Peptides against a protein of PDB entry 5T59. Designs and how they scored, part 147

Target 1, 112 residues: chain A of PDB entry 5T59
Amino acid sequence: TTPTMQSTSLLTEHLGYPPISLVDDIINAVNEIMYKCTNAMEKYLMQRNIIGKKDFSDEIKIGTAKLESLLENSVDKNFDKLELYVLRNILSIPSDLLEENRFRLLHHEKLV
Target 2, 90 residues: chain B of PDB entry 5T59
Amino acid sequence: EHIRFQRLVQVCNKALEESIRKLQSWEKIHECFPNYGQTREGIENLTVCQQQVIKLWSNLSRVEFDAIFHERSIEEKLNQLDDLINKARS

## One batch from the design tools (peptide; made by RFdiffusion4, then SolubleMPNN)

Design b2_p24_7_s3 (from b2_p24_7 with T1M E6K E7K E13R E14K A21K)
Fold by OpenDDE base, seed 1:
Structure b2_p24_7_s3 (fold): chain B 112 residues (1-112), chain C 90 residues (1-90), chain A 24 residues (1-24)
Amino acid sequence: as target 1 above (112 residues)
Amino acid sequence: as target 2 above (90 residues)
Amino acid sequence: MEERIKKALEKARKATDEELKEFE
């Protein structure tokens, strides 16, 4: 089920930040890591671009670009799934806690 | 009693592992460098490169995700959430 | 304890940065 505005508000109060902010941090981090990895790979191979008398620079550039695209697609797919799972199943409030009495409890616990 | 943070770690690890799966395939790596990979030296370079990038992926993700979890105090917050839910159901 | 964790993370970050430099 999709998180409600009420659930988001309560979680934001509990966490001190919106639930989506955690996911954003994770996704931003993995994207940065991804490009660092592919860039390192390209640099490593470009330093070793000549085998014998043949220069493989063009092939290396194309090949690393393909790997980057492959990794990028996989990251997007898997972390989209992660986002949905986290927001729906981890950073979520069960329906019974959204009742008036349960809402008071959550608010009260924060203040005490 | 506390399960949410454990699940968070699990799904993060799963996403990371599945994301790097294609790079763990030697066949896939070799396909991207068809001529370079036909040379002995090229194969050696690709092998080392593959190992290094997977290692880098693992290390960087571990460090950065731990930093995020710490800065967001997510383990504590999720444990508290579990406690609140359990208390409400009692 | 909080400060110790922060320092440990900083140390780990430096280590990974060095690994990145060695790879590149």
Scores: peptide ipSAE 0.202, ipTM 0.915, DockQ to the pose 0.022
Fold by OpenDDE base, seed 4:
Structure b2_p24_7_s3 (fold): chain B 112 residues (1-112), chain C 90 residues (1-90), chain A 24 residues (1-24)
Amino acid sequence: as target 1 above (112 residues)
Amino acid sequence: as target 2 above (90 residues)
Amino acid sequence: MEERIKKALEKARKATDEELKEFE
């Protein structure tokens, strides 16, 4: 189930930031890492583009681009799943805590 | 008792591992460099490249994710959340 | 403790940056 607005508000109060912000940080980080990895791979191979008398620069560029695409697709898929899991199962509040009595407890705990 | 942060770490690691899975496949690597990989030297270079990029992926992700977790104080916050939930159910 | 953690993270980050340079 999708997190409720009430749950999001309570978690935001508890965390000091919206739950989605954590996920955004994670996703932004992995995207940056992905780019660094693919760039490093291309540079490494490009420094080794000549074997014998043959220049493999074009093949290296194309091949690295293909790997980047594969990695990008995999990252998108797996971290979309991560986002859903985190927001639904980790950064979540059980329904019983969304009752008025429990809601007051969370608010009270912050005030005390 | 405290389970949410552990789950967060686990799901992050799983996502990272699954994401890099394709690069861990030598077959897929080789397919991207069909002619380059037909040379002895090319195979050697690709092998080292594959190993290094996987290592880099692991190291960078560890450092950056730890930094995020620290900046967001997520372990503490999730532990507190667990405690609140457990208390409410007691 | 927070400062210690920050320093540790910075050290780790520097190490990974060096690894990146060596790889590239």
Scores: peptide ipSAE 0.212, ipTM 0.916, DockQ to the pose 0.022
Fold by OpenDDE base, seed 3:
Structure b2_p24_7_s3 (fold): chain B 112 residues (1-112), chain C 90 residues (1-90), chain A 24 residues (1-24)
Amino acid sequence: as target 1 above (112 residues)
Amino acid sequence: as target 2 above (90 residues)
Amino acid sequence: MEERIKKALEKARKATDEELKEFE
């Protein structure tokens, strides 16, 4: 079930930030890591681009670009799943508690 | 009793592991560098590169995700959420 | 405890940055 506005509000109050903010941090981090990795790989190979008097620079650039694309696709796929799972199953309030007005417990505990 | 943070760590690790899996395939790496990988020196360079990028991926992700979890106090908050839900159900 | 964690994370980040530089 998609998180409701009510759940989001309650969780935001509890966390001190919207649940999506955590996911955003994770996604941003992995994207940064991904490009650092691919950049490092390209630089490493480009420093070793000549073998036996043959220049492999073009092949290296194309090859690393292909690997980057593969990694991007995999990251997008797996972390989209992660986002869905986190928001629906981890940062979530059971519907039965919302329906029975038991969500007031969050406010009660904060005030006590 | 406290399960949400454990699940968060698990799904993060799974996503990271699945994301890097294709780079762990030597065949996939070699396919991207068909001529370069036909040389002895090229194979050596690709082998080291593959090893280093996987290590870098693992190390950076560990450090950055731990930092995020700390900055967001997510373990504490998820434990509290578990407690609140359990209390509400009692 | 919080300060200790922050310091540990900072140290770890520095280490990874050095690894990145060595790799490049």
Scores: peptide ipSAE 0.202, ipTM 0.914, DockQ to the pose 0.022
Fold by OpenDDE base, seed 5:
Structure b2_p24_7_s3 (fold): chain B 112 residues (1-112), chain C 90 residues (1-90), chain A 24 residues (1-24)
Amino acid sequence: as target 1 above (112 residues)
Amino acid sequence: as target 2 above (90 residues)
Amino acid sequence: MEERIKKALEKARKATDEELKEFE
């Protein structure tokens, strides 16, 4: 089930930012880390591209690109699951708290 | 009592672990460098590269995620959310 | 406590950045 507008509003007020912003930060971070890792791999191997009389530069570039693609696919898959889980199960408000009386309670607690 | 932040950390760690799993496979690394990996020196370079990238992945993710959690005050906010829910149910 | 945590995070970030440079 998708979070309601009411829960999003309440959580935004509580957090000081929309729940999706946290997920965005996480996903942006892992993407940055991913490309830093793959770039480091390529650079490391390209500094060691010649073994004996053979130049493996082309193979290294292709191989690193393949690894990057594999990592990208895995990151996308797993962090899509993470996004759904976080928004549905962690940054969520139970239905009983979405009732009018509970809604007022949340506002009251904020004022205290 | 407080469970949401713990769950957040758990699912983040799981996502990170599952994401890097392909790079943890020597077979998958080697197949990307079939000729390079047929040389002794190539194998050595790939081995070090694999170890370093996995370590880098772990370290960078730990630091960056901790920074995000701190900047968003998410542990405190999730604990407060747990408390609010518990109070509402009492 | 807040400032201490911030400083610790900054130190950790610098350390990881150096590790990245050493790897590359």
Scores: peptide ipSAE 0.207, ipTM 0.916, DockQ to the pose 0.022

Design b2_p24_7_s4 (from b2_p24_7, 7 letters changed)
Fold by OpenDDE base, seed 3:
Structure b2_p24_7_s4 (fold): chain B 112 residues (1-112), chain C 90 residues (1-90), chain A 24 residues (1-24)
Amino acid sequence: as target 1 above (112 residues)
Amino acid sequence: as target 2 above (90 residues)
Amino acid sequence: MEERVLKALEKAKKATDEELKEFE
């Protein structure tokens, strides 16, 4: 089931932030990490671009770009799945509890 | 009893593992550097590079995701959510 | 996702020296 406005509101109140914010943090982090990894690869290999009398700088740049693209595609695919799963199955409220009883329970916990 | 945070950690780990899988393939790495990888020294450099980037990926992911989970207090909040749901059903 | 990816990349580009040191 897709998250409803009601569940989002309740979870936002509980978390102190919208559920999507957590996912945003995760996705931002992994993309930052991805860039750091590919940048490190490029720099490492560019420091070792000469073998014998041949300069492999162009091949290194192209090759690293290809790896970055592969990694980016994989990250996008897998973390799109993650986003869907988290919002639907982790940061979710069972539909049968999305009633007045749930609202009361949350309110009660805040008062105690 | 408390299951949501465990699931969050699991799905994060799975996504990270699946994302880095192609870089774990020597064949994929070598294909990107066909001429460079035909030299002995090139192979050595690529081997070290592959190992180090995988290590960097793992280490950075661990640190950054833990920081996010802490900043968002997500373990506590998910445990509380589990408790609330269980209490409502009791 | 595209927009947030761009922002993340910009942030990452600002400081990569420490990670590179760990890599080497």
Scores: peptide ipSAE 0.170, ipTM 0.896, DockQ to the pose 0.029
Fold by OpenDDE base, seed 2:
Structure b2_p24_7_s4 (fold): chain B 112 residues (1-112), chain C 90 residues (1-90), chain A 24 residues (1-24)
Amino acid sequence: as target 1 above (112 residues)
Amino acid sequence: as target 2 above (90 residues)
Amino acid sequence: MEERVLKALEKAKKATDEELKEFE
């Protein structure tokens, strides 16, 4: 099920931050890691771009760019799924707890 | 009793694993460097590069995700959420 | 996601040299 405004508010209160913030951190991190990996790969190969008498710099640049694109697409796909799963199934509140009486219980526990 | 944090870790690991899968394919790596990979040295370099990038991916992900989870206190918060839900249903 | 990517890219550039050392 899709998260409701009420659920988001309750979770924000519980977490101390909006649920989406956690997902943002995760996605930002993996994208950073992704580009660090591809950059490292390119630089590693570019330091080894000459074999014999042939310079493979152009091929290396093109090849690493292709790998980067593949990784980007995969990251995008998989972490979009992750975002949906986390927000719907992990950072979620069952419908029975969305009732006013249950809402009070959550506040009560916070104050204790 | 506590399931949400476990699921979070699992889904993160799965996403990371699925994301790097294509780079784990030697065939996929090689086809990106068709001429470079026809040389002995090229193959050696690509092999090392592939191994290192996968290790870097794994290591950085572990460190960064653990840091995020710690900074967000997400294990504790999810455990508390589980407890609240279970308590409300009892 | 696009905005997230851009931000991540900018951040990644700042620490490139450190990760490269780990790679080598």
Scores: peptide ipSAE 0.180, ipTM 0.897, DockQ to the pose 0.030; fails the geometry check
Fold by OpenDDE base, seed 5:
Structure b2_p24_7_s4 (fold): chain B 112 residues (1-112), chain C 90 residues (1-90), chain A 24 residues (1-24)
Amino acid sequence: as target 1 above (112 residues)
Amino acid sequence: as target 2 above (90 residues)
Amino acid sequence: MEERVLKALEKAKKATDEELKEFE
């Protein structure tokens, strides 16, 4: 199920930041890494673009772009799944702890 | 039992592994460079490039994700969450 | 997802030279 407002508030208090912020950091990081990888690949091949007096620069640029697209699609798919899993199953509070008496427990533990 | 942080690491590794899967395929790499990959030197360059990009992916992801986990104190926070839940259920 | 990754991409673009050196 989708996280409730109450669970989000409790987790935000516990973590010191909203749960989504962790996911955002992860997704931002992987996209940064993706760009660095594809950029490095293009640069490496462009330094080796001439073979037998034939210039493969255009093919290298197109090919690298295709690989970037493949990687981007896979990243989007897999990290969308990751986001859902993390927010629903890892950064989650069981329903029994969302009751009034259990709410106090979380607050009390923070103060002690 | 502490389980949430372990699950976080597992799901992150899974996402990273699945994301790089197609770049690990020589066939996919070669398809993107059909003429370049028909030359001896081209094949050699693509082979090195493939190996290096996979290595770079792995190394950068390890460093960056560990940094995030540290900055967010997520292991400690998830362990505490597990403890709170277990205590409430006891 | 596209909107929230812009900051990361900008950072990556201006800092790719270091990774390129390691790649070579």
Scores: peptide ipSAE 0.172, ipTM 0.901, DockQ to the pose 0.029
Fold by OpenDDE base, seed 4:
Structure b2_p24_7_s4 (fold): chain B 112 residues (1-112), chain C 90 residues (1-90), chain A 24 residues (1-24)
Amino acid sequence: as target 1 above (112 residues)
Amino acid sequence: as target 2 above (90 residues)
Amino acid sequence: MEERVLKALEKAKKATDEELKEFE
């Protein structure tokens, strides 16, 4: 179930920011981490590209690119699931609290 | 009583763990470097590289996610949300 | 308290950055 506008508004008020902002932070962070990792891998191996008299630079570049793609795909898949789960199950308001009486209660609790 | 933040941490950890799963496979790593990995020195380099990148992944994610959770005060906010829900159902 | 947390995180981040540099 997709979050309703009402639930989003209430959560935004409660959090001080839209729920999606948290997810965005998480996803942005993992993407940054991902590229730092892949960059480190490439640099490390490129510094060790010659074994004996053979230069493996091309293979290293291709290989690290493959690993990057693999990691990207996995990150995208798993964090898309995460986004869906967080927004639907964690940052969610039960339907009973979306009723008018419950809405007032939420505001009352916030104000006192 | 408070469950949402715990779930958030769990799902984050799961996503991180599943994301790095393929890199934890030596076979998968070796497949990307078929000739390089046929040399003794290449194997050694790949082994170190694999270990270090996994470590880096873990460390960076821990630091960055904790920072996000703190900046967003998400534990407190989720606990409050749990409390509100519990009160409403009482 | 918040400042302490931030400092701890910064310290941890710096340590990680150093590890990254060594790895690269």
Scores: peptide ipSAE 0.045, ipTM 0.887, DockQ to the pose 0.022

Design b2_p24_8_s1 (from b2_p24_8, 11 letters changed)
Fold by OpenDDE base, seed 1:
Structure b2_p24_8_s1 (fold): chain B 112 residues (1-112), chain C 90 residues (1-90), chain A 24 residues (1-24)
Amino acid sequence: as target 1 above (112 residues)
Amino acid sequence: as target 2 above (90 residues)
Amino acid sequence: SFTFEEFSEEEIKHTRELAKKARS
């Protein structure tokens, strides 16, 4: 079920925040983690950039950049799917609860 | 009876697992460092690096996501939502 | 219990656009 304005409003009232805010927190967190991981990898390898008489700094920089891009693409894809799933299947209200009588019930339960 | 929070945890784990999948491939890692990875020492460094990154990914995601779930009280809210839905249908 | 494969790329894009509107 696709989110509607009504369901969003009801869920916002229930949660105390818009449903999308939770998704945003998750996505922001994973993005931060992603760059921490790639940065850590680059730093680790750059501390070990010389093997024998050869300096692999350029290769390390290029390689870590490739891995970062790979991870970025994967994160974007999978967390787009996550967003869709969460909004449609987790933070969702069945259609039968969107009726007026059900709406009143939800409102009443909150106030009591 | 309470299913939404479990699903949230599951989908988060799935997204995290699928996102890191390619970094779990030694072949993919090695391809990014073709000459560096031809040296014994380079292979060792890449191996350690790969393992540490995966662990870091797992640990940070656990800590951060748990913090988010706590701050948003999402387990409680989703349980309440399940209860409301079940009540309305009964 | 669930799978991402049930969602098409079009559905994902569409939902993303809706989400963007919701954020505004």
Scores: peptide ipSAE 0.146, ipTM 0.915, DockQ to the pose 0.528
Fold by OpenDDE base, seed 5:
Structure b2_p24_8_s1 (fold): chain B 112 residues (1-112), chain C 90 residues (1-90), chain A 24 residues (1-24)
Amino acid sequence: as target 1 above (112 residues)
Amino acid sequence: as target 2 above (90 residues)
Amino acid sequence: SFTFEEFSEEEIKHTRELAKKARS
């Protein structure tokens, strides 16, 4: 089901943080990892930029940038889907628990 | 019984796998280095580079995501959520 | 193997809006 204000509040209380914070951590991490990977690739190839009498430095820089763009687009697409899936299917509360009597159950269990 | 944390791990792995899929294509790699990849030595360098970056992607993502899950206590919290839901429906 | 659930464009838009509000 689609997240609501009620479910977000209840989950925030349960988790100790808003559900979106977990997603943000994941997205920030993968973006950092993406940069580290492309940087490592560029450095590796730049150390091997001369073959014979030809210098391929410019081609390596352009090629690595193209790969980074491809990876960035893929990361954006797939982790957008991840965000939607997590918020709808993992960090979600069934509608039958979004009633007053069930709210008390969640609150009570937290206090115990 | 406990399903939410398993789903979280699965969707994270799926997103990571799909994200790196294009880098796993030799054709895509070669297209980015058309002249460099026409040399024997260039092909060798690109091959090693491709393998290393994929391994780096896998290793870094595992370490960082595990750290996030631990810091957020997400396995415990999701298990508790499953238990609460199951209890309410019993 | 795991596969992503399909979402309508309207559902995607609505969820993104909620996420933006949550980040504020």
Scores: peptide ipSAE 0.135, ipTM 0.911, DockQ to the pose 0.829
Fold by OpenDDE base, seed 2:
Structure b2_p24_8_s1 (fold): chain B 112 residues (1-112), chain C 90 residues (1-90), chain A 24 residues (1-24)
Amino acid sequence: as target 1 above (112 residues)
Amino acid sequence: as target 2 above (90 residues)
Amino acid sequence: SFTFEEFSEEEIKHTRELAKKARS
């Protein structure tokens, strides 16, 4: 089921917020978590950047940046799929309920 | 009867799990630190770092997603949506 | 126990456009 203006309006009324707002909260949260994870990793390794007489600071910075990029790509891919799934399969209204009679029923149930 | 919230939890867990999959690969971690990972001490540091990052990912995501779900009252709203759909079809 | 649905590039593009409109 593809989201429509009608279904979005009905769901917004039901939820008290647009369905996309939930997705945005989730995506924003995971992006923040991603940054915290990569930052923690870099700091941890930078505190341990010298092994023997060799300084690995440059390698650590580059390596952490590479891991961040990999994680970012994976997050983008998987949470794009999540967005589609949520909007189509979770926060969705079956087509039979979008008919005039069913539409009124949903509105009536909210008011009662 | 109530299925939508369960699906939401499942898809969130799946997205989180698949997103962290590459960081769970020791080979991939080692590739990013080729010289550092050739030292004994470096390997030990990377091992601990990998484990801690994965735990941090899991813990933070659990706390933050639960907070979002609570703030948005999504379990209640999805259960109500299921009920409305089931009622309309009865 | 859970797997993602398969989405076409067209479906992804269309959904993103709808989402963009919703955010505006």
Scores: peptide ipSAE 0.133, ipTM 0.912, DockQ to the pose 0.782
Fold by OpenDDE base, seed 4:
Structure b2_p24_8_s1 (fold): chain B 112 residues (1-112), chain C 90 residues (1-90), chain A 24 residues (1-24)
Amino acid sequence: as target 1 above (112 residues)
Amino acid sequence: as target 2 above (90 residues)
Amino acid sequence: SFTFEEFSEEEIKHTRELAKKARS
């Protein structure tokens, strides 16, 4: 099921906002969380950067950057799938309801 | 009866779980800190760090996503959508 | 037990473009 202009309009009317706005909120949130997590990791390890007489600051910075990249790629991939799933399977209107009579029902329910 | 909001929660959780999976791998963590992780103290620090970041990920995502769902009234709206669809099919 | 539907890169790209258009 692929979103259409008609379904988007109907859902926007129903939700009070475009369906994509919900997805954007979710994606923005997870991105923020992601960077908070990586920042926290770096800070935690940087507070523990010296073991014995050796300073591991450079390795910690590089390592946390690598983990951030891995996490970023995973987030991008999985939340792209989430976006598709939400728009196709959750915030969607079955095609049979996009017929004239059923289309009216969706509008009618809002107006009545 | 109401299925869409449940699906939304499920897909969000799935995306979050799959996203953090790489950080749940000790091997991947250790690979990023090869020399640091050769020390006992380093291993201990990495272990705690890994556990903490996973918890932080889980806690922050729960709070933020719940806030989004509330602000968007998405449970109510999706339930209404389910009802409308069911009504139209009856 | 929940699993993602498998999407092709083309489907992802297409939907992303549509989403961008919707955002504008």
Scores: peptide ipSAE 0.141, ipTM 0.915, DockQ to the pose 0.699

